# Designs tried in a protein design run: peptides against a protein of PDB entry 3KDP. Part 24

Target 1, 230 residues: chain A of PDB entry 3KDP
Amino acid sequence: PFLIFIIANIPLPLGTVTILCIDLGTDMVPAISLAYEQAESDIMKRQPRNPKTDKLVNEQLISMAYGQIGMIQALGGFFTYFVILAENGFLPIHLLGLRVNWDDRWINDVEDSYGQQWTYEQRKIVEFTCHTPFFVTIVVVQWADLVICKTRRNSVFQQGMKNKILIFGLFEETALAAFLSYCPGMGVALRMYPLKPTWWFCAFPYSLLIFVYDEVRKLIIRRRPGGWVE

## One batch from the design tools (peptide; made by RFdiffusion4, then SolubleMPNN)

Design b1_p10_4_s4 (from b1_p10_4, 6 letters changed)
Fold by OpenDDE base, seed 3:
Parts: structure tokens; C-alpha cells; sequence
Structure b1_p10_4_s4 (fold): chain B 230 residues (1-230), chain A 10 residues (1-10)
């Protein structure tokens, strides 16, 4: 979010404090929960790793986590961001380069895509209105991400949802997201204005996409062991 | 600057 904010000079899609809430709040318990996941049924058919040559964090894991899944998460967040701004009169193309004028307190006549003028205060309300649903979008997409991370090769349907700590993690991150989104004072403290409940569903297509993508990937790996998809 | 942006946000 912050990189695109700088590169595209768009209004800030996600606040720094909100990012900290993701990194320190919503992600920690789910990540720890993966340590308690049951081994895949085929784990004993794999050769032991060589501790001297085989990295625990390999290029494949990095590529999946940061390259593929991370990009889909970012797309989900930005989709929500662009939808909210479009509903408020700012079409995506109009946002490009707008940041300079958007953040200027002395400019009170910034025009939207329809010629409506926006004061600085009005613009900041809309900006902060984007932070909460962007955050929630990330959490919803993280549901799928966490679930797919349970296994490397087996389908989630084969592995099942037996890890109670993982289930607790999903609940915890969702509860925290709800708390941060709806608790009084969060708009002032975290620049997270309350969102309409409907915004929780904006991420669902992306969550589903991640899930389906990973299940297909795992299916291919199972059918073609040693393929480039591994 | 990125620093100024961060300082403004924090």
C-alpha cells in the first residue's frame, strides 16, 4: 500500500498505524498457529532435508508468500480502496497524481471525477474511510492465506481443520478486526472510521481466488511431482 | 520526502 501511495501519488490507502495492527495484531497468532499444524500424510515419504544445504525458508516459499499470495492480497485491498473512492466520486484514473493536492490543507477545491469540489476535511474523511475496509479486506484474504499455508501438497480437504489453535487464530484476527473497525474512538486513535458491514464481503472474491488457486496448484503438484509448479 | 510523509502520519 505505501509503495503504491508513493509511486502513483494516490491518496493514502492504508494508514501506518493500521499496518502495525496487521503486522503485530492480526498476523501473529495465526502465524504461531501454523507451528501446531499436523504433518502432511506424505511427510514420511519425503527424504529428510540436509540442514547444511536445504534452507527451511526456500525460494518457493518466499515466491508463494510474498510474490503470489502477497500480490493477490494487495490487489484485494486496492480493489476495495478504489471502489470506496469511486463511490465517493473519485475514479481510479483521477487518483493518479492527486496526492499532492489531496494532502494540501490550503487547497479546498479539489475536484472529483464529476466536478464536485472537496474541502481538505472532506477529503481526509474519505481517506480515513478507506483505511478500515482496506484493513478488513486484508484480514478476510488472510483467512484463505492461513488455511492454504496448512499444507504444501495435500488439499485442505484432505488435511482437514483439526488445528484448534489455527481456528482460534482465525477467530482472534477477525475479532480484532471487528474491534478496531467498530470500537468508539478508533477513528481518532487509529484513523479507522467505522465501515458498513457490506464492506466485509468485498474481499471474499479474492479470498476465494487465493483458495482456489492454491488448491489447483496443490492438485497439479500431486499429479505431477517434481514439476516446475512446486 | 518519505521521511516527512512518515512523520506526518505518525
Amino acid sequence: as target 1 above (230 residues)
Amino acid sequence: SIKEIIEKLL
Scores: peptide ipSAE 0.006, ipTM 0.406, DockQ to the pose 0.018
Fold by OpenDDE base, seed 2:
Structure b1_p10_4_s4 (fold): chain B 230 residues (1-230), chain A 10 residues (1-10)
Amino acid sequence: as target 1 above (230 residues)
Amino acid sequence: SIKEIIEKLL
């Protein structure tokens, strides 16, 4: 998100403090939970692998999978961002290069895509209105990410939700998201204005996308053991 | 991972 902010010169989609809350607040317990995930049901049937070659292959595949998941997460956040701004009169194409004028407190006549003029304060309200839904979008997408990360090969339906720590992580990050979204003072402290409940659902297509993607990936691995997708 | 960080920063 921050790179796109710089490259496209768009209004800031997600505040630095909010990013830190994602990285440190929402990801810590889930990451720990994954360390305690049960072994795949089929792993005990596998013969010993070559530790050198198999480690490298696994690292590459993990890197690719996480890279793809992270891109989907970012896309989900940006989708929410663009929807909110479009709802407020700023179409995506109009946001390109707008940052300079957007962030200038002395310019109180920034026009939206429909010619409506926006004061600095009004613009910042809209900007900070994007932060909370973006954050929530990441959390909702992380639900799917955590669930799929339980296994390398087996479907989530086969492995099941046996890791109680993972379940706890899902509740923890959701509770944190609710707290940051609705607790009084978060708008001042974190520049996260309260969001409408409807914005929680904006991320669902992306969570589904991640889930479907990983299930398809795992299905391919099961059908073609030793393939590059493993 | 560094990748996840980069992706979150994108």
Scores: peptide ipSAE 0.005, ipTM 0.365, DockQ to the pose 0.031; fails the geometry check
Fold by OpenDDE base, seed 4:
Structure b1_p10_4_s4 (fold): chain B 230 residues (1-230), chain A 10 residues (1-10)
Amino acid sequence: as target 1 above (230 residues)
Amino acid sequence: SIKEIIEKLL
């Protein structure tokens, strides 16, 4: 999100505080939960990794995490961002290069895509209105991400939801998202304005996409061991 | 505010 903010010069899609809440709140507990995930049914049949040759974090894992899943996650967030801004009169094309004028407190006549002028305060309201749904979108997508990361090869349906800590993580991140979204004063304190409950559903297609993508990937791996998809 | 501190640190 931040890279696109810089490159495209769009209004800030996700605030620093929200990023911190993702990194420390919604990501940490789920990440720890993965350390306690039960071994896959076949893992004990595999030879121990050679600590000298086999990296725990390999290029394939990085590629999957950041190159595939991370991109889909980012797309989900940006989709929500663009939808909200479009509903407020700012079409995606109009947002390109708008950051400079958007963030200038002295410019109170920034026009939207329909010629409506927006004061600085009004622009910040709509910006902060984007932060919460973006955050929630990330959380909803992270549900799928966390679930798929439980296993490398087995389907989620095969592995099941055995990790109680993972389940706790899902509830924790959801509760945190709800708290940050609906607690009074969060608009002032965290620049996270309350969102309409309907915005929770905006991420569902992307969450489903990640889930389906990974299940298909795992299915291919199971059918073709040692393939390029592994 | 804690917010301002966080915004300055990040």
Scores: peptide ipSAE 0.005, ipTM 0.353, DockQ to the pose 0.026
Fold by OpenDDE base, seed 1:
Structure b1_p10_4_s4 (fold): chain B 230 residues (1-230), chain A 10 residues (1-10)
Amino acid sequence: as target 1 above (230 residues)
Amino acid sequence: SIKEIIEKLL
C-alpha cells in the first residue's frame, strides 16, 4: 500500500497506525497459532530435510506468501479503497498525482471527479474512512490466509480444524478489527473512522479466491509432486 | 514531499 502511495502519488490508502495494528495486532496471535498446528498426515513420511538445499524458508515459500497471497491481499485492500473514494466522488484516474494537493492543509478547494470542492478536513475524513475498511479487508482476507497456512500440501478438509489456538486467533483478529472499527473515539485516537457493516463483505470474494486458489494449488501438488506450482 | 511522508509515519 505504501509503495503505491509513493509511486502513484495517491491519498494514503492505509495509515501507519493501521499498518501497526495489522503487523502487531492481527497477525501475531494467528502466526503463533500456526506453531501449535497438528502435523500434516505425511510430514513424518517425508525424507529428512537436506540442510544444504532445502531451506526452512525457501524462495518458493516466499513467493507464495509475499508474492501470490500478498498480492491478492493488496488487491483486495486497494479495491475497497478505490470503491470508497469513488463513492465519495474521486474516481481512480483522478487520484493519480492528487496526493500533493490532498495533503496540503492550505488548499481547501480540491476538486473531485465531479467538480465538487473538498476542504482539507473533508478530505482527511474521507482518507481516514478508507483506512478502516482497508484494515478490515486485510483481516477478512487473513482468515483465508491463516486457514490455508495450516498445511503445505494437504487440503484443509483433510487436515481439519483441530487447532483451537488458531480458532482463537481468528476470533481475536476479528474482535480487534471490530473494536478498532466501532469503538467511540477511534477516529480521533487512531484515525480509524467507523465502517458501515457492509464493508466487511467487500473482502469476501478475495478471501474465497485465496481459498480456492490454494486448494487448487495443493490439489495439483498432490497429483503432480515436484511441479512448478509447489 | 519526503517531509510530509515522514510526518505521516512519525
Scores: peptide ipSAE 0.000, ipTM 0.305, DockQ to the pose 0.017

Design b1_p10_5_s1 (from b1_p10_5, 4 letters changed)
Fold by OpenDDE base, seed 1:
Formats: sequence, structure tokens, C-alpha cells
Structure b1_p10_5_s1 (fold): chain B 230 residues (1-230), chain A 10 residues (1-10)
Amino acid sequence: as target 1 above (230 residues)
Amino acid sequence: VDELLALYLL
């Protein structure tokens, strides 16, 4: 989010507080839950990694995590962001370069794509209104990410959902996301304004895409071990 | 400060 904010000079898609809520709030319990996952049925059939050649974090893992799944997650967040801004009169093309004027408190006549003038306060309300749905979008795509992380090669359907701590993590992150989104005073305390319940569904196509993509990847790996997809 | 914190958490 922040890289595109800088490069495209758009209004801030995701606030620092919301990032902290992801990294310290909604992601920690799910991540810890993976330590309690049952070993894959084939783990004892795999050769031990060579600690000299086989990095724990390799280019393939980075490519998968940041280059593939992370990009789909980011696209989901940005989709939600652009739709909210468009509903408030700011089309995506008009957002390019707008940051400088958007963040200037002395400019109270920033025009939207329809010629409506926006005060600094009104613009900041719209910006903070984007942060919460972006945050919720990340939580919803993290459901899929957490589920796909249960296994490296086996299908989730083969592994099953036996990890009760992971299931608890999914409920916890969702409950926390709902609390942060709807608790009175969060708009003042965290700059997290309440979102329409319909915004939770904006991420579902991306969450499904992540899940399907990874299951297809795992299917290819199982059918063609040692391929470029592994 | 907020922008720098966002960069650090990315």
C-alpha cells in the first residue's frame, strides 16, 4: 500500500494504525496457530534439506509469498480502496498525483472528478473511511492465506481442518476486525471509521482466487514433482 | 512519523 502511495502520489490507502492492527492484531494469532498444524503425510518421506544449499527462505518462497499471494492481497485492498473513492466522487485516474493537494490542510477546494469541492476535513474523513475497508479486505484474504499455509504440497481437502487453534485464529482475527470496525470511538481513537457490512464481501473473490490458485499450484506439484511451479 | 512507521512495518 505505502509503495503505491509514494509512487502514484495517491491519498493514503491504509493508515499506519491499521497496518499495526494487521501486523500485531489480526495476523499474530493465526501465524502462531500454524505451529500447531499436523505434519503433512509425506513429510517423513522427504529428504532432509541440505543446510548449506537449501535456504529456509528461498527465492521460490519469496516469489510465492510476496510476488504472487501478496500481490493478489494488495490488488484486493486496492480494489476496495478505488471503489470507495469512486463512490465518493474520486475516480482512479483523478487520484494520480492528488496526494500533495489532498494532504495540504490549507487547500479546502480540492475538486473531485465531478467538480465538487472538498475541504481538508472532508477529504480526511473519506481517507479514513478507506482505511477500515482496506484493513477488513486484508483480513478476509488472510483467511485464504492462512488456510493455504497449512500445507506445502497436500491439498487442504487431504489435510483437513483439524487444527482447532487455527480455527480459533480465524474467529479471533474476524472478531477483532469487527470490533475495530464497529466499536464506538474507534474513529477517534484509531481513525478507523465504521464500514458498511457489504464491504466485507468485496474481498471474497480475491480470497477465493488465492485459495483456487494455491490448490491448482499444489495439484501441479503433486502431478509433476520438481517442476518450476514448486 | 506515521509514514516512516508504515515503511518500517512493510
Scores: peptide ipSAE 0.015, ipTM 0.592, DockQ to the pose 0.045
Fold by OpenDDE base, seed 4:
Structure b1_p10_5_s1 (fold): chain B 230 residues (1-230), chain A 10 residues (1-10)
Amino acid sequence: as target 1 above (230 residues)
Amino acid sequence: VDELLALYLL
């Protein structure tokens, strides 16, 4: 999010507080829950990793996590961001380079794509109105991410949802996201303005895409062991 | 701190 904020000079898509709520709030319990996941049915058929040669974090894992899944997650967040800004009169093309004027408190006549002028306060309301749905979008795509992380090779349908701690994590992150989104005073305390319930659905296509993508990947791995997709 | 956190969280 912030890389695009800097490179494209767009209004801040996701605030620091919302990022902290992701990293320290919604992601921790789900991540811990993976430690309690049942071993895949074939784990005892695999040779143990050589601790001298086989890195825990390899280029393939980085490529998958950041290059594939992380990009889909980012696209989901940005989709939500652009939709909200478009609903408020700021089309995506108009956001390019707008950051400088957007963040200037002395400029109270920033025009939207329709020639409507926006005060600094109004712009910040819109910005903070984007942060919560972006955050919720991340949580919704993280549901898929968490579920796909249950296994390396087996389908989620083969592994099943037997990890009670993971199920708890999904409920916890969702409950926390709902709390942060709808609790009175969060707009003042965290600059997280309440979102319309419809915004939760903006991430669903991306969450589904992540899930389908990984299931297809795992299917390929199962059909072609030792392939470049592994 | 906010900028550094933003960089870490990017």
Scores: peptide ipSAE 0.016, ipTM 0.608, DockQ to the pose 0.049; fails the geometry check
Fold by OpenDDE base, seed 2:
Structure b1_p10_5_s1 (fold): chain B 230 residues (1-230), chain A 10 residues (1-10)
Amino acid sequence: as target 1 above (230 residues)
Amino acid sequence: VDELLALYLL
C-alpha cells in the first residue's frame, strides 16, 4: 500500500494508526492460533528439514506470501479505496500526482474529476473515510488467508476446521474490526470514521479469490508432488 | 516516524 502511495503520489490510502490496528490488533490472535493447528495427515511421510540447506523462510514462501496473496490483499484494499474516492468525485486517474496538493493545508481549491473544489478539511474527511473501509477489507481477506495457512498440501476440506483457537481468532478479529469501526469516539481517537455495512462486502470477491487460488495450488501439489508449485 | 512506518509497510 505505501509503495503505491509514494510511487503514484496518491492521497494516503491507509493511515498509520489503522496499520498498527492490523499488525498488533487483528493479526495477533489469528497468527498465534496457527501454532495450535493439527499436523497434516502426511507429515510423518516427509523427510525432516535439513537446517543447513533448507531455510525456514525460502523464496517460494516469500513469493507466495508477499508476491501472490499479499498482492491480492492489496488489490482488495485499493479497490475499496478507489471506489470510495470515485463516489466522492475523485476518479482513479485524477488521483495520480494529487498528493502534493491534497496534503497542502493552504490549498483550498483542489478540483475533483467533475470540477468541484474541495477545501483541505473536506479532503481530509474523505481521506479518513477511506481508512476504515480499507482496514475492514484487509480483515475480510485475512479470513481467507488464515484459513489457507492451516495447511501446505491438504485441502481445507480435508483438514477441517477443528482448531478452536483459530475459530476464536476469526471471531476476535471480526469483533475487533467492528468495534474499531463503529464504537463512538474512534473517529477522534484513531481517525477511523464509521463505514456503511455494505462496504464489508467489497472485500468478499477478493477473499473468495484467495481461497480458490490456494485450493487450486494445493490440488496441483497433490497431483504433482515435487513440482515447481510446491 | 511516518516514513519509517511506511518502510515497515513495504
Scores: peptide ipSAE 0.013, ipTM 0.555, DockQ to the pose 0.048
Fold by OpenDDE base, seed 5:
Structure b1_p10_5_s1 (fold): chain B 230 residues (1-230), chain A 10 residues (1-10)
Amino acid sequence: as target 1 above (230 residues)
Amino acid sequence: VDELLALYLL
């Protein structure tokens, strides 16, 4: 998010406060819940990792986590961001280079794509109104990410949803996201303005895409062991 | 922490 903010000079898509709410709030309990996941049914049929040659974090893991899944998550967040700004009169093409004028407190006549002028205060309300749905979008795509992390090779349908701590984590992160989004005073305390309930659905296609992508990946690994996908 | 923050800010 911050790289695109700098390179494209667009209004800030996700604030530092919302990032901290993800890293310290919504992700912590779900991440801990993975420690209670049952071993895959084929674990005893696999050769042990060689600790001298095989790194725990390898190029394949980095490529999968950051290069593939992380990019789909970022695209989901940016999709929500661009839709909200477009509904407020700012089309994506008009956002390019707008940051300089957007962040200037002395400019109160910034025009949208339809010639409507926006004061600094109005622009900051719209910006902070984008931060909350971007945050909620990340939580919704994290549902899929957490579920796909249950297994390395087996389908989630083969493993099942037996981990009660993981199910609790999914409810906890969702309840926390709803609390941070709708609790009175969060606009002042965290700059998180309430979102329309419809914005929760913007992430669902991306969450489904992550799930389908990983199930297809795991299917390929099961059919062609020792391929470049493993 | 700074690298993780940078990765999330990315």
Scores: peptide ipSAE 0.016, ipTM 0.596, DockQ to the pose 0.080

Design b1_p10_5_s2 (from b1_p10_5, 4 letters changed)
Fold by OpenDDE base, seed 5:
Structure b1_p10_5_s2 (fold): chain B 230 residues (1-230), chain A 10 residues (1-10)
Amino acid sequence: as target 1 above (230 residues)
Amino acid sequence: VEELVALYLL
């Protein structure tokens, strides 16, 4: 998100405070819950990793986590961001290069795509109104990410949802996201303004895409062991 | 702090 903010000179898509709420709030309990996941049914049929040659973090893991799943998550967040700004009169093409004028406190006549002028205060309300739905979008795509992380090779349908701590983590992160989004005073304390309930649904296609993509990947690995996808 | 957070957003 921050790289695109600098390169494209667009208004800030996700604030520092919202990132801290993800890392220290919504992701922590779900991540811990994976330690309680049951071993895959075929684990005893696999050769042990060679600790001298095989790295725990390899190029395949980095490519999957950051290059594939992380990019789909980022696209989901940016989709929500662009939809909200478009509903407020700022089309995506008009956002390119707008950051300099957007962040200037002395410019109170920034025009949207329809010629409406926006004060600095109005622009900052819209920006912070984008941060909360971007945050919620990340939580919704993390549901899929957490579920796909249950297994390396087996389908989630084969493994099942037996981990009660993981189910608790999904409810906890969702309840925390709702609390941070709608609790009175969060706009002042965290710059998190309330979002319309409809914005929760913007992430659902991307969450489904992550799930389908990983199930297809796992299906390929099961059918062609030792391929470049493993 | 903004630079550290920028690094985390990377």
Scores: peptide ipSAE 0.014, ipTM 0.563, DockQ to the pose 0.049; fails the geometry check
Fold by OpenDDE base, seed 3:
Structure b1_p10_5_s2 (fold): chain B 230 residues (1-230), chain A 10 residues (1-10)
Amino acid sequence: as target 1 above (230 residues)
Amino acid sequence: VEELVALYLL
């Protein structure tokens, strides 16, 4: 989010405080839950990792986490962001380069895509209105990410959802996201304004896409072991 | 500082 904020010079999609709520709040219990996942059925057919040669963080992990899944998650967040701004009169093309004027408190006549003028205060309300739905979008796509991270090769349907700690993590992150989004005072404390319940559904296509993409990837790996997809 | 923290967390 912040890289695109700088490069595209758009209004801030996700606030620093909301990022901290993701990294320290919603992601911690889900990440810990993966340590309690059952071994894959083929684990005894794999040689032990050589700690001298085999990196824990390898190119495949980086490619998957940042290059594939992370990009789909980012697209989901930005989709929600652009939809909210479009509903408030700012079409995506009009946001390019707008940050300089958007963040200037002395400019009170910034026009939207329909020629409506927006004061600095009105613009900041819209900006902060985007932060909570973007945050919730990340949580919703993280459901899929957590589920796909259960296994390297087995389908989730083969592995099953037997990890009770992971199920608890999914509940906890969702409950925390709802708390942060709807608790009175969060708009002042965290700049997290309440979102319409419909915004929770904006991420569902991307969450499904992540899940389907990984299941297809795992299917290819099972059919062609040692392929470039592994 | 907020921008640097945001860059590190993203």
Scores: peptide ipSAE 0.016, ipTM 0.585, DockQ to the pose 0.048
Fold by OpenDDE base, seed 1:
Structure b1_p10_5_s2 (fold): chain B 230 residues (1-230), chain A 10 residues (1-10)
Amino acid sequence: as target 1 above (230 residues)
Amino acid sequence: VEELVALYLL
């Protein structure tokens, strides 16, 4: 989010507080839950990694996590962001370069795509109104990410959902996201304004895409071990 | 400060 904020000079898509809520709030319990996952049925059939050649974090893992899944997650967040801004009169093309004027408190006549003038306060309300749905979008796509992380090669349908701690993590992150989104005073305390319940569904196509993509990847790996997809 | 913190957390 922040890289595109800088490069495209758009209004801030995701606030620092919301990033902290992801990294320290919604992601921690799910991540810890993976330590309690049952071993894959084939783990004892795999050769031990060579600690000299086989890095724990390899280029394939980075490519998968940041280059593929992370990009789909980011696209989901940005989709939600652009739709909210468009509903408030700011079309995506008009957002390019707008940051400088958007963040200037002395400019109270920033025009939207329809010629409506926006005060600094009104613009900041819209910006903070984008942060919460972006955050919720990340939580919803993280459901799929957490589920796909249960296994490296086996399908989730083969592994099953036996990890009760992971299931608890999914409920916890969702409950925390709902609390942060709807608890009175969060707009003042965390700059997290309440979102329309319909905004939760904006991420669902991307969450499904992540899940399907990974299941297809795993299917290819199982059918063609040692391929470029592994 | 908020922008710097965001950069560090990314």
Scores: peptide ipSAE 0.016, ipTM 0.582, DockQ to the pose 0.044
Fold by OpenDDE base, seed 2:
Structure b1_p10_5_s2 (fold): chain B 230 residues (1-230), chain A 10 residues (1-10)
Amino acid sequence: as target 1 above (230 residues)
Amino acid sequence: VEELVALYLL
């Protein structure tokens, strides 16, 4: 998100406080829950990792986590961001390079895509209105991410949802996201303005895409062990 | 400063 903010010079899509709420709030319990996952049924048929040659974090894991899944997550967040700004008169093309004028408190006549002028205060309200739905979008796509991380090779349907700590993590992150989004005073304390309940559904196609993509990947691995996809 | 912190967290 921040790289696109710099490169495209668009208004800030996700605030620093909301990022901290993801990294330290919603992700902690889910991430810890993976340590309690049951071993895959074929784990004892695999050779032990060689600590000298086999990196724990390899290029393939980085490509999967950041290059594939992370990009789908970011696309989900940006989709929600662009929809909200478009509903407020700022089409995606008009946002390119707008940051400089957007963040200038002395410019009170920034035009939207329809020629309406926006004051600095009005622009900042719209910006902060984007942060909460972006955050919620990340939480919704993280449901799929957490579930796919349960296994490397087995389908989630083969492994099942037996990890009670992971199920608790999914409820905890969702409850925390709802609390941060709707608790009175969060707009002042965290700059997280309340969102319409309909905005939760904007992420669902991306969450489904992550899940389907990984299940197809795992299916390929099961059919062709030792292939490039493994 | 907030922008720099965001750069390290993402």
Scores: peptide ipSAE 0.013, ipTM 0.548, DockQ to the pose 0.044

